# Ledger of designs, part 25: peptides against a protein of PDB entry 2Q3Z

Target 1, 272 residues: chain A of PDB entry 2Q3Z
Amino acid sequence: YVLTQQGFIYQGSAKFIKNIPWNFGQFEDGILDICLILLDVNPKFLKNAGRDCSRRSSPVYVGRVVSGMVNCNDDQGVLLGRWDNNYGDGVSPMSWIGSVDILRRWKNHGCQRVKYGQCWVFAAVACTVLRCLGIPTRVVTNYNSAHDQNSNLLIEYFRNEFGEIQGDKSEMIWNFHCWVESWMTRPDLQPGYEGWQALDPTPQEKSEGTYCCGPVPVRAIKEGDLSTKYDAPFVFAEVNADVVDWIQQDDGSVHKSINRSLIVGLKISTKS
Target 2, 254 residues: chain A of PDB entry 2Q3Z as posed
Amino acid sequence: YVLTQQGFIYQGSAKFIKNIPWNFGQFQDGILDICLILLDVNPKFLKNAGRDCSRRSSPVYVGRVGSGMVNCNDDQGVLLGRWDNNYGDGVSPMSWIGSVDILRRWKNHGCQRVKYGQCWVFAAVACTVLRCLGIPTRVVTNYNSAHDSNLLIEYFRNSEMIWNFHCWVESWMTRPDLQPGYEGWQALDPTPQEKSEGTYCCGPVPVRAIKEGDLSTKYDAPFVFAEVNADVVDWIQKSINRSLIVGLKISTKS

## One batch from the design tools (peptide; aimed at target 1 F158)

Design b2_p15_3_s3 (made by RFdiffusion4, then SolubleMPNN; from b2_p15_3, 9 letters changed)
Fold by OpenDDE base, seed 3:
Structure b2_p15_3_s3 (fold): chain B 272 residues (1-272), chain A 15 residues (1-15)
Amino acid sequence: as target 1 above (272 residues)
Amino acid sequence: KILFDNGLKKLVLTQ
């Protein structure tokens, strides 16, 4: 989880699992230096360099910083996300085959955001950076991954009596979503939450004002302990949200139904 | 039944 430079990232759908090869390249020349630059341009460093540096011995702290810095939201982060299939002014997310080129482009262009990323690209770059910094990390794929926007652990949609969706659906379930898990102790939590921690660098929701997510103990998610920092409810929802179908009839009546046909969450951890 | 499917996001409805 630290030494492997080449691996696979799982994609596709739960019924049609695919994978792509990925070069993490954490030991390639100059990559560590770029990772250090990433730390040195993070908002916390810019606000208080001494405090930021003093906390870099904590994988919890560093993990959270990296989660925020892999995306360019709110900061001088690495990647700009785009999902509308309009990638003509950059590189298609589907074109990347490794983290090294992305990181080098970012650095070589004065820490300007690289166009473009999607979840697996964000996750893979985060994995590279965390591995560079000595944190055991793996990319994780979750099929039927929920994106809860209102912290209610539900994916809600509205339809009329004819089954037509009303308006644009804000909440969604990804066919697949990728994030990372990093191995670390959690001295900031009660005993027993050491081990794999989920971190999500894809800019989905803000955490304490910044597009970042985690670290949160995988154990906490498994056990449903939503009180654990960071972002347990959001990560829990990714793998456990219920889908609520709101049916509105012409008379204005609304009926609530839980969609049991779609099972949210099928998490696959990589071995490499 | 698939209500939303653009390759990255999906919503499935039971009929």
Scores: peptide ipSAE 0.148, ipTM 0.760, DockQ to the pose 0.064
OpenDDE base, seeds 1, 2, 4, 5: peptide ipSAE 0.075, 0.027, 0.139, 0.021; ipTM 0.744, 0.689, 0.792, 0.630; seed 5 fails the geometry check

Design b2_p15_3_s4 (made by RFdiffusion4, then SolubleMPNN; from b2_p15_3, 8 letters changed)
Fold by OpenDDE base, seed 1:
Structure b2_p15_3_s4 (fold): chain B 272 residues (1-272), chain A 15 residues (1-15)
Amino acid sequence: as target 1 above (272 residues)
Amino acid sequence: TIYFDNGLKKLALTQ
């Protein structure tokens, strides 16, 4: 989890699982220096360098910083996300084959955001950075991954009486989503939450005002303890949100569909 | 369809 430089990232769908090779390259020349630059340009360092540096011995703190800095939202982070298939002014997210080129481009262009990333790219870069900093980390793929946008632990979609989905008013589900899990102790929590911690660097929801997510104990998610920091409800919803299918009638009435049950979540943790 | 490819979900949400 710290020594493997080449691996695979799982993609596709639950029924048609695919993978791509990925060069994490955490030991390649200059990558550690780039990871240190990433820490030195984070908002917390800029606000109070002494305070930030004093906390870098904590993998909890560093993990949260990295989660925020891998995306360029709110800061001088590494990657700009884009999902509209218009990548002509950058690199298509589907073209990347490793983290090294991304990190080198970021540094060589004065810490300017790299165009473009999607979930597996964000996760893979975060994995590289965390491994480089000595934190055991793996990429995780979750199929049928929910994005709870209103913190109600529900994915609600609406359709009319003819079965037409009202997509602009619906919380939709990713065929797959990637994030990372890092191994660390949690002295900031009650005993028993050491081990794998989920971190999500894809900019989806703000946590304490910044597009970042985690760390949250995988155990807490599994046991449904949503009181644990950080971002337990959001991560829980990614893997276990209840899906509600609403039918809107012409008279304005709304009722739950009972025609089918919907399933969220099928997590695969990568070994390499 | 409630399942989106990574390239499609964000597009749908922005429209």
Scores: peptide ipSAE 0.028, ipTM 0.698, DockQ to the pose 0.061
OpenDDE base, seeds 2, 3, 4, 5: peptide ipSAE 0.020, 0.023, 0.025, 0.026; ipTM 0.598, 0.652, 0.677, 0.683; seeds 2, 4 fail the geometry check

Design b2_p15_4 (made by RFdiffusion4)
Pose (drawn by RFdiffusion4):
Structure b2_p15_4 (pose): chain A 254 residues (1-148, 151-160, 170-248, 256-272), chain P 15 residues (1-15)
Amino acid sequence: as target 2 above (254 residues)
Amino acid sequence: SATEELPVGTPGSDS
């Protein structure tokens, strides 16, 4: 979770899982410096640099800023999202085989966002950043499935959507800032929309808090709960509707 | 090869 520089990112579908190899490259030349730069341009550093550097004692603080800076609403984030099959301005999300070239591109262009990312690209870059800084991190994929004239599927078909698959990262740490027993894997979601409140979204939120439905636990628990849960009910006339099943075959490299 | 991220129910989302 710290030292291995290549891994797998799972894509495809719940029935046909694809394992896409990936070069996280966290110890390649210039990557650590780029990660320290990423911290020093984060909005909290601009607001209070002395406090920001002091808070870097915490993997909760750093995990939040590190993952949060990958797809940042501010112009100094690492990547820009796009899902319309129109990637001519820059580089397709399906092209990358690693996080390194993106990080280097980002540094070289005044810390401007690199076009383009999709959920697995953001998650992959977040893994590189956090592994470089020493926070044990893994990329995770969740699969969702539809069964087909449903209004539910039409509403979606035609960025908090429910996708065929969605990726995020999990990082390992204690949570002295929370009630006892929430140490371990924390979910961090670097996909784009920081929207409800706060400098960043989403996480870190303990995986256990998600499983337990304890959605008052910081940070951004409802956003992560929504990626692995959806409750759909019909009233033809009360009935459970399985036209949408969310939270299947959640996967990571062994 | 990588897979495009699609909304559920979209053609090709089960691939």

Design b2_p15_4_s1 (made by RFdiffusion4, then SolubleMPNN; from b2_p15_4, 6 letters changed)
Fold by OpenDDE base, seed 3:
Structure b2_p15_4_s1 (fold): chain B 272 residues (1-272), chain A 15 residues (1-15)
Amino acid sequence: as target 1 above (272 residues)
Amino acid sequence: GASQQLPVGAPGSDE
């Protein structure tokens, strides 16, 4: 995990699983230095450098910082996400073949956000950074991945009497979503939660005021322990949310319908 | 090439 520089990232859909080659390049020249710059420009360092540095021995702390800093939301982070197919003023997310070029561009432009990324780009860059910092990390792909926006473990669609979705599709299911899992102990939790921890650097929801997610024990998600820090309900919903249709009638009545055709979650963990 | 991340049900989401 730490030693492999080349790997594959799973993409596509649950029905048509694909993969792309990716150069993580954590041992390429200058990449470690860029990762250290990333730490030195994080909001916690800027607020209190001594406190931030004193906590860098904790993979839990560093993982959470990296999750926030890989995206440029609310800080001087690395990547700007975009999903509307308008990439003309930057680089298409689909054109990246590795993390090294992204990190070098970020650093060389004065820590200016790189345009653009989508989930696997965020995950791959986070994987590179965490590996550089000595944290065993792998990219994970989840097909039919839910984005729960209101923390109720449901994906809710509002529909008219004809079944047409009404309003903003704030909550959604991605065909696929990528994040990372990092191996670490969890001395901040009860015993038994050591091992793989989920971290999601794609800016989806704020955690404690910052677009970051995790670390949360994979075990906690599997066991349904939603009280476990960090962000257990959100990560749980990504892989386990139920889908509900709220059907509005012309008389103003609303009918709740469970959508059993949309099955959330099919997680694939890489071996490298 | 890399697949675009798309909402389920959107055109191309299964490609």
Scores: peptide ipSAE 0.542, ipTM 0.941, DockQ to the pose 0.589
OpenDDE base, seeds 1, 2, 4, 5: peptide ipSAE 0.519, 0.341, 0.359, 0.464; ipTM 0.935, 0.786, 0.799, 0.910

Design b2_p15_4_s2 (made by RFdiffusion4, then SolubleMPNN; from b2_p15_4, 6 letters changed)
Fold by OpenDDE base, seed 1:
Structure b2_p15_4_s2 (fold): chain B 272 residues (1-272), chain A 15 residues (1-15)
Amino acid sequence: as target 1 above (272 residues)
Amino acid sequence: GASQQLPVGAPGSDL
């Protein structure tokens, strides 16, 4: 993991799995220096440099900082996300072939946000940074990946009596979503939560006021221990949310649709 | 080439 510079990222859909080659390039010239700059522009360093630096020995702390700093939400982070096909004022997310060009562009433009990323771009940049910092990390793809916005572990669709979807469709399922898993001990948790930790750098939900996610033990997600920090309910929902299709009648009654439920979650962990 | 990340349809859509 730490030593692999070239890899593949899984994409597409559960029925039509694709991959792309990706250059992580964690040992390319200047990339480590850019990762250090990323740490030195984080809000916690700017607030108290001595406290931030004293915590950089913790992969839990560093992982959480990197998760927040790979996106440009709330800070001077690396990437701006965009999904609406309007990429004319930047680079299409589909055009990237590696993390190195993204990180170099970010640094060379005075730590200005790079336009644009989608989930695999965020995950791949986070993977590069974490590997540079000596944290064993891999990109993970989850097909039919849920985004739970209300922390109820459900993806809820509301329909009228005619089957038309009502509301803003804020809760959604992605065809695929990518994040990272990093190997670390969890001295901040009960014994047995060492190993792979999920971190999600795509700006989906705020954790403690910042667009970041994790680290959360993959074991805790598998066992349904939603009490484990950080962000266990959100990451659990990405892979295990129940889909409910509600039919609202004019009388105000609500019934579950008998229609075929979409199965959330098909996680693929990469080895490269 | 890379594929876009896209919303899948609601339950009962041809996914």
Scores: peptide ipSAE 0.363, ipTM 0.828, DockQ to the pose 0.441
OpenDDE base, seeds 2, 3, 4, 5: peptide ipSAE 0.024, 0.472, 0.358, 0.027; ipTM 0.679, 0.909, 0.801, 0.683; seed 3 fails the geometry check

Design b2_p15_4_s3 (made by RFdiffusion4, then SolubleMPNN; from b2_p15_4, 6 letters changed)
Fold by OpenDDE base, seed 2:
Structure b2_p15_4_s3 (fold): chain B 272 residues (1-272), chain A 15 residues (1-15)
Amino acid sequence: as target 1 above (272 residues)
Amino acid sequence: GASEQLPVGAPGSSL
């Protein structure tokens, strides 16, 4: 996990699993220095450098900072997300082959956001940064990954009587989503939550006012301990949310469609 | 039309 510079990222769908090669490049020249710059431009450092530096020995703290700083939401973070297929003013997310070029571009342009990322790009850059900082990290792919926006553990779709989806599709199921898992102790939690911690650098929801997610113990998610910091309900929903299809009739009545059990969540952890 | 599932982890209604 720390030593592997090249790996694969899983993509596609649960029925048609694909992978791409990825150069994490955590030991390439200047990459560690860029990771240190990332820490030195984070909002917590800018607010109180001494306090931020005193906490950099905590992988929990650093993981949460990196989760926030890999996206450019709310800060001078690395990547701007875009999903509308309009990439002409930047680099298509699909064209990236590694984290190194992204990090170098970010630094070389004065810590300006790199256009563009999507989930696997965010995850891969986070993986590189965390590995550089000595935190064992792997990319995870989840197929049929839910994005719960209202913290109800449900993905709700409203359809008209013709089956057309009504309203803003705020909540969604990704064909796949990528995040990272990092190995760390959790002295800030009860015993037994050491080990793999989920971190999601894709800007989906705000946690404590910042677009970041985790670290949350993978064990807590598996056991359904939604009280466990950080962001356990959100990460739980990514892998376990129930999907509810609603049909709204012209009279304003809403009824559940036949529960097609959309199986949310098929998690694949990378071995490399 | 088949919603071309963007081969990318796009917000795709896999519905």
Scores: peptide ipSAE 0.033, ipTM 0.687, DockQ to the pose 0.153
OpenDDE base, seeds 1, 3, 4, 5: peptide ipSAE 0.029, 0.028, 0.029, 0.032; ipTM 0.672, 0.693, 0.673, 0.676; seeds 4, 5 fail the geometry check

Design b2_p15_4_s4 (made by RFdiffusion4, then SolubleMPNN; from b2_p15_4, 6 letters changed)
Fold by OpenDDE base, seed 1:
Structure b2_p15_4_s4 (fold): chain B 272 residues (1-272), chain A 15 residues (1-15)
Amino acid sequence: as target 1 above (272 residues)
Amino acid sequence: GASLQLPVGAPGSDE
């Protein structure tokens, strides 16, 4: 995982799985230096350099910092996300073929955010950075990936008595979503949570005030231990959320229906 | 080629 520079990222849909080649390029010239710059411009370093540097021996700490710094939300991070198909003032997310060009653009433009990324771009850049820093990391794709906004482990739709969606869909399910899993010990948790840890650099929800996610043990997600830091409920919901239709009647009554027509979560872990 | 990340049910989401 640390040594692989070329790989594939899974995309498409659960019914039509696709992949693209990706150059992670963690050993290309200057990439490690850019990763170090990324650490040196993070808010924690700017606040207290000595404390930040002393914690960089922890892959838990570094993973969380990288998760936050790959997106430009809240900081001088690498990528700006965009999903509205308006990319004329930047680069289409689909145009990227590797992490190297993105990181070089970021650094060469004074750590100005790169336009634009979507989930796989965020994940791939995070994967490159974490690998550069010696953390075994892989890109993960989850099909029918839920975005739970209210931490209730549900994707909720409001419908009228005829089944028509009412109002805006605040919560949603992506056809696919990508994040990373990193291998690390978890001395900050109870025994048994070493191994793969989920980290999500796509800015979806704030964690402790910053758009970052994880690390959270994959084991904890599998076992439903939502008490484990960091962000277990959110990551759990990405792969396990139930879809609920709130059916509103004209008389004011509300009925809960579990929608089983769409199954949330089909996670694929990659070798590269 | 690369596919866009799209909401389930949106045009092109199942391509």
Scores: peptide ipSAE 0.511, ipTM 0.935, DockQ to the pose 0.601
OpenDDE base, seeds 2, 3, 4, 5: peptide ipSAE 0.473, 0.507, 0.335, 0.460; ipTM 0.918, 0.933, 0.788, 0.913

Design b2_p15_5 (made by RFdiffusion4)
Pose (drawn by RFdiffusion4):
Structure b2_p15_5 (pose): chain A 254 residues (1-148, 151-160, 170-248, 256-272), chain P 15 residues (1-15)
Amino acid sequence: as target 2 above (254 residues)
Amino acid sequence: KTVHFNNGLNDLDLE
């Protein structure tokens, strides 16, 4: 979770899982410096640099800023999202085989967002950043499935959608800032929309808090709960509707 | 037919 520089990002579908190899490259030349730069341009550093550097004692603080800076609403984030099959301005999300070239591109262009990312690209870059800084991190994929004239599927077909698959990271740490028993894997989601409140979204939120439905636990628990849960009911006339099943075959490299 | 959708973020009634 810290030292291995290559891994797998799972894509495809719940029935046909694809394992895409990836070069996280966290110890490649210039990557650590780029990661320290990423911290020093974060909006909390601009607001209060002395406090920001002091808070870097916490993997909760750093995990939040690190993952949060990958797809940042501010112009100094690492990546820009796009899902319209129109990637001519820059580079397709399906092209990358690693996080390193993106990080280097980002540094060289005045810390301007690199076009383009999709959920697995953001998660892959977040893994590189956090592994470089020493926070044990893994990329995770969740799969969702549809069964087909449903209004539900029409509403979605035609960025908090429910996708064929969605990726995020989990990082390992204690949570002295929370009630006892929430140490361990924390979910961090660097995909774009920081929207409800706060400087960043989404996480870190304990995986246990998601499993337990304890959605008052910081940070951004409802957003991660929504990626692995959806409750759908029909009234033809009360009935459970399985036209959409969310939270299947959640996967990571062994 | 009313389809109710809830994922903790969206509380929707689709008709």

Design b2_p15_5_s1 (made by RFdiffusion4, then SolubleMPNN; from b2_p15_5, 10 letters changed)
Fold by OpenDDE base, seed 3:
Structure b2_p15_5_s1 (fold): chain B 272 residues (1-272), chain A 15 residues (1-15)
Amino acid sequence: as target 1 above (272 residues)
Amino acid sequence: RKIYYDNGLKKLVLT
């Protein structure tokens, strides 16, 4: 989880699992320096360098900073996300084969955001950075992954009488989503939450005003402890949300239906 | 607000 530089990222769907090779490259020349630059340009450092540096001994703190800095939302972060298939002014997210080129491009262009990333790219870069900083980290893929926007642990769809989804989807379920899990102690929590912590660098929702997510104990998610910082409800929903259909009838009445055909969450982790 | 799109790799799961 720290020493392996080559690995695989799982993609596809729950029924048709695929993988791609990925070069994490945490030990390649200059990568550690780039990771340190990433820390030194984060908003917390810019606001109060002494306070930021004093907290870098905490993998909890560093993990949260990295989750925010891997995306360029709100800061001088590494990657710009794009999901509309218009990648002509950059690099297609599907074209990347490793984290090293991304990080080098970011640094070499004055810490300007790299175009473009999607979830597995964000996760892979975060994995590289965290490993480089000595935090055991793995990429995780979740199939049928929910994005809960309103923090109600539900994915809600509005449908007409024919079952067709109406309007713009504010909430959605992806065929797959990627994030990272990092091994750390949690002295900031009650005993028993040491171990794997979920971190999500894909800019999906803001946490405390910043596009970041976690760390949250995997155990807390498994046990349904949604009070556990950080962002337990959001991460819980990614793997456990219920799907609700609001069906509008011809007479204007609305019927609530639990969609039992769509099961959210099938998480797999890698050994490398 | 549609912020995500289907592509050849990443897809919305719809029922």
Scores: peptide ipSAE 0.303, ipTM 0.846, DockQ to the pose 0.048
OpenDDE base, seeds 1, 2, 4, 5: peptide ipSAE 0.232, 0.192, 0.238, 0.123; ipTM 0.832, 0.833, 0.839, 0.788; seeds 1, 2, 4 fail the geometry check

Design b2_p15_5_s2 (made by RFdiffusion4, then SolubleMPNN; from b2_p15_5, 10 letters changed)
Fold by OpenDDE base, seed 5:
Structure b2_p15_5_s2 (fold): chain B 272 residues (1-272), chain A 15 residues (1-15)
Amino acid sequence: as target 1 above (272 residues)
Amino acid sequence: RIIYYDNGLKKLELR
């Protein structure tokens, strides 16, 4: 997980799984230096350099910093996300084939945000950075991935009689979503939560005021321990949210749909 | 709030 520089990222849908080759390139020339620059421009370093540096021996701390710095939200992070298919002033997220070019562009342009990324790009860059820093990391794809915005562990859809989605469309289920899992001990938690930790660098929800996510023990998610830091409810919802489909009738009545079910979550970890 | 769009690769799944 640290030594592999090339791998695959899974995409598509649960029924039609696809993959793309990706060059992580964590050992290529200059990449380690770029990762160190990333740490030196993070908000916590700028606020208190001594405190930040003293905590860099903790993969928990570093993982959380990296999850925040891979996106450019709130800081001088690496990637700007865009999902509207208008990429003319940058590089289409679908055009990237590796992390090295992205990181080099970021550094060479004075740590200006690189245009553009989506979930697999964010995840891949995070994977490169974490591996470069000596943290075993893999990219994970979750099919039928839920995005819970109100922390109720529910994805709710309201439909009219024609099946058209009504109201707030902010909560959604993606055909696929990518994040990373990193191997680390968790001395900040009760015993038994060492191992794979989920981290999500795609800017989706704020955690403690910053667009970052994790680390949270994969074990905690599997066991439903939602009190476990960091961001257990959000990550849990991505893989196991309940979906409620409401039908709104003309008379104002609302009924739950019983005829259709949607299974949230099908996680695939990379083998590299 | 971040808004996502269907760009042909990543799609919103609706029941």
Scores: peptide ipSAE 0.073, ipTM 0.786, DockQ to the pose 0.047
OpenDDE base, seeds 1, 2, 3, 4: peptide ipSAE 0.030, 0.024, 0.026, 0.095; ipTM 0.708, 0.668, 0.702, 0.811; seeds 2, 3, 4 fail the geometry check

Design b2_p15_5_s3 (made by RFdiffusion4, then SolubleMPNN; from b2_p15_5, 10 letters changed)
Fold by OpenDDE base, seed 3:
Structure b2_p15_5_s3 (fold): chain B 272 residues (1-272), chain A 15 residues (1-15)
Amino acid sequence: as target 1 above (272 residues)
Amino acid sequence: RKILYNDGLHNLVLT
């Protein structure tokens, strides 16, 4: 979880699982220095360097910073996300084979955002950075992964009488989504929440005003303790949300239906 | 920023 530089990232769908090789490269020349630069350009450092540095001994604090800084939302972060298949002015997310080139490009261009990333790219870069900083980390893939936009633990679809989804702002379920889990103690929580912590660097929802997510104890998610910081409801929904269909009829009536054919969540953790 | 729902690898799971 720290020493392995090459691994696999799982992709595809629950029915058709596939993987790609990935070079995390946390021990390659200059990568640690780039990770330190990443910390030194984060908004908290820019606001109060002394306070930021004093907190870098906390994996909880560092993990949250890295989650925010791997994406370029809100800051001078590493990657710009794009999902519309129009990548002509950058690099296709599907073209990356490792974290090293991404981090080097970011640094060499004055910490300008790299185009482009998607979930596994964000997760893989975060994994590299966290490993560089001595935090045991692995990439996780979740199939049928929900994106809850309103923190109600539901994925809600509005449908017409024919079952067709209506509206441009529907909540969604990814065929797969990737994030990271990092091993750390949680002295900021009640006893028993040490161990794997979920962190999601893909910019999906804001947490305390920043596009970041976690750390949240995997145990808390498993046990349904949604009061546990950080972002337990969101991460819980990724793996456990119920799907609800709101079916509108011609007469204006609305029928609520639980969609039992869409089962959210099938998480796979890697050994490397 | 708006999150897009589809790409070449990520497809909205619909039934």
Scores: peptide ipSAE 0.097, ipTM 0.785, DockQ to the pose 0.047
OpenDDE base, seeds 1, 2, 4, 5: peptide ipSAE 0.071, 0.038, 0.033, 0.035; ipTM 0.782, 0.754, 0.731, 0.755

Design b2_p15_5_s4 (made by RFdiffusion4, then SolubleMPNN; from b2_p15_5, 10 letters changed)
Fold by OpenDDE base, seed 5:
Structure b2_p15_5_s4 (fold): chain B 272 residues (1-272), chain A 15 residues (1-15)
Amino acid sequence: as target 1 above (272 residues)
Amino acid sequence: RIIYYDDGLNKLELT
């Protein structure tokens, strides 16, 4: 989980699982220096360098910083997300084959955001950075992953009689979503929550004012302990949210779709 | 309440 530099990232759908080879390259020349630059340009360091540095011995703290800095939202982070298939002014997310080129481009262009990333790119870069910093980390793929914006653990969508989605479009369900899990102790929590912690660097929702997510114990998610820091309700919803499909008739009546069922969550973790 | 993202690989599951 720390020493492996080559791996695979799972993609596709639950029915048709795909994978791509990925070069994490956490020990390639200059990558450690880039990871340190990433830490030194984070908002917490810029606000109070001494305090930030004193907390870098905590993988909990570092994990949360990295989660925020892999995306360029709110800071001088690494990647700009884009999902509209218009990548002509940058690099298509689908063309990346490793984290090293991304990190080098970011650094070489004065820490300017790299165009473009999607979930697996964000996750892979985060995995590289965390491994480089000595935190055991793996990429995780979740199929039919929910994005819950209001933390109600429910994804609701409305369709007309033609099957077209109606109303305000705020939440989403990914065919697949990637994030990372990092191994660490949690001295900030009650005993028993040591082990794998979920971190999500894809900018989906703000946590305490910043686009970051986690760390949250995988055990807490499995057991439904939503009070656990950080962002347990959001991560829980990614894996366990209920989906309600509503059909709106011309008369304004609303009925649950019985023919369409969607099960959220099929998790695949990397072996090493 | 579902936002559509369309690309060659990572898309919204709902149609």
Scores: peptide ipSAE 0.025, ipTM 0.696, DockQ to the pose 0.053
OpenDDE base, seeds 1, 2, 3, 4: peptide ipSAE 0.031, 0.026, 0.024, 0.409; ipTM 0.732, 0.610, 0.609, 0.840; seeds 1, 2, 3, 4 fail the geometry check

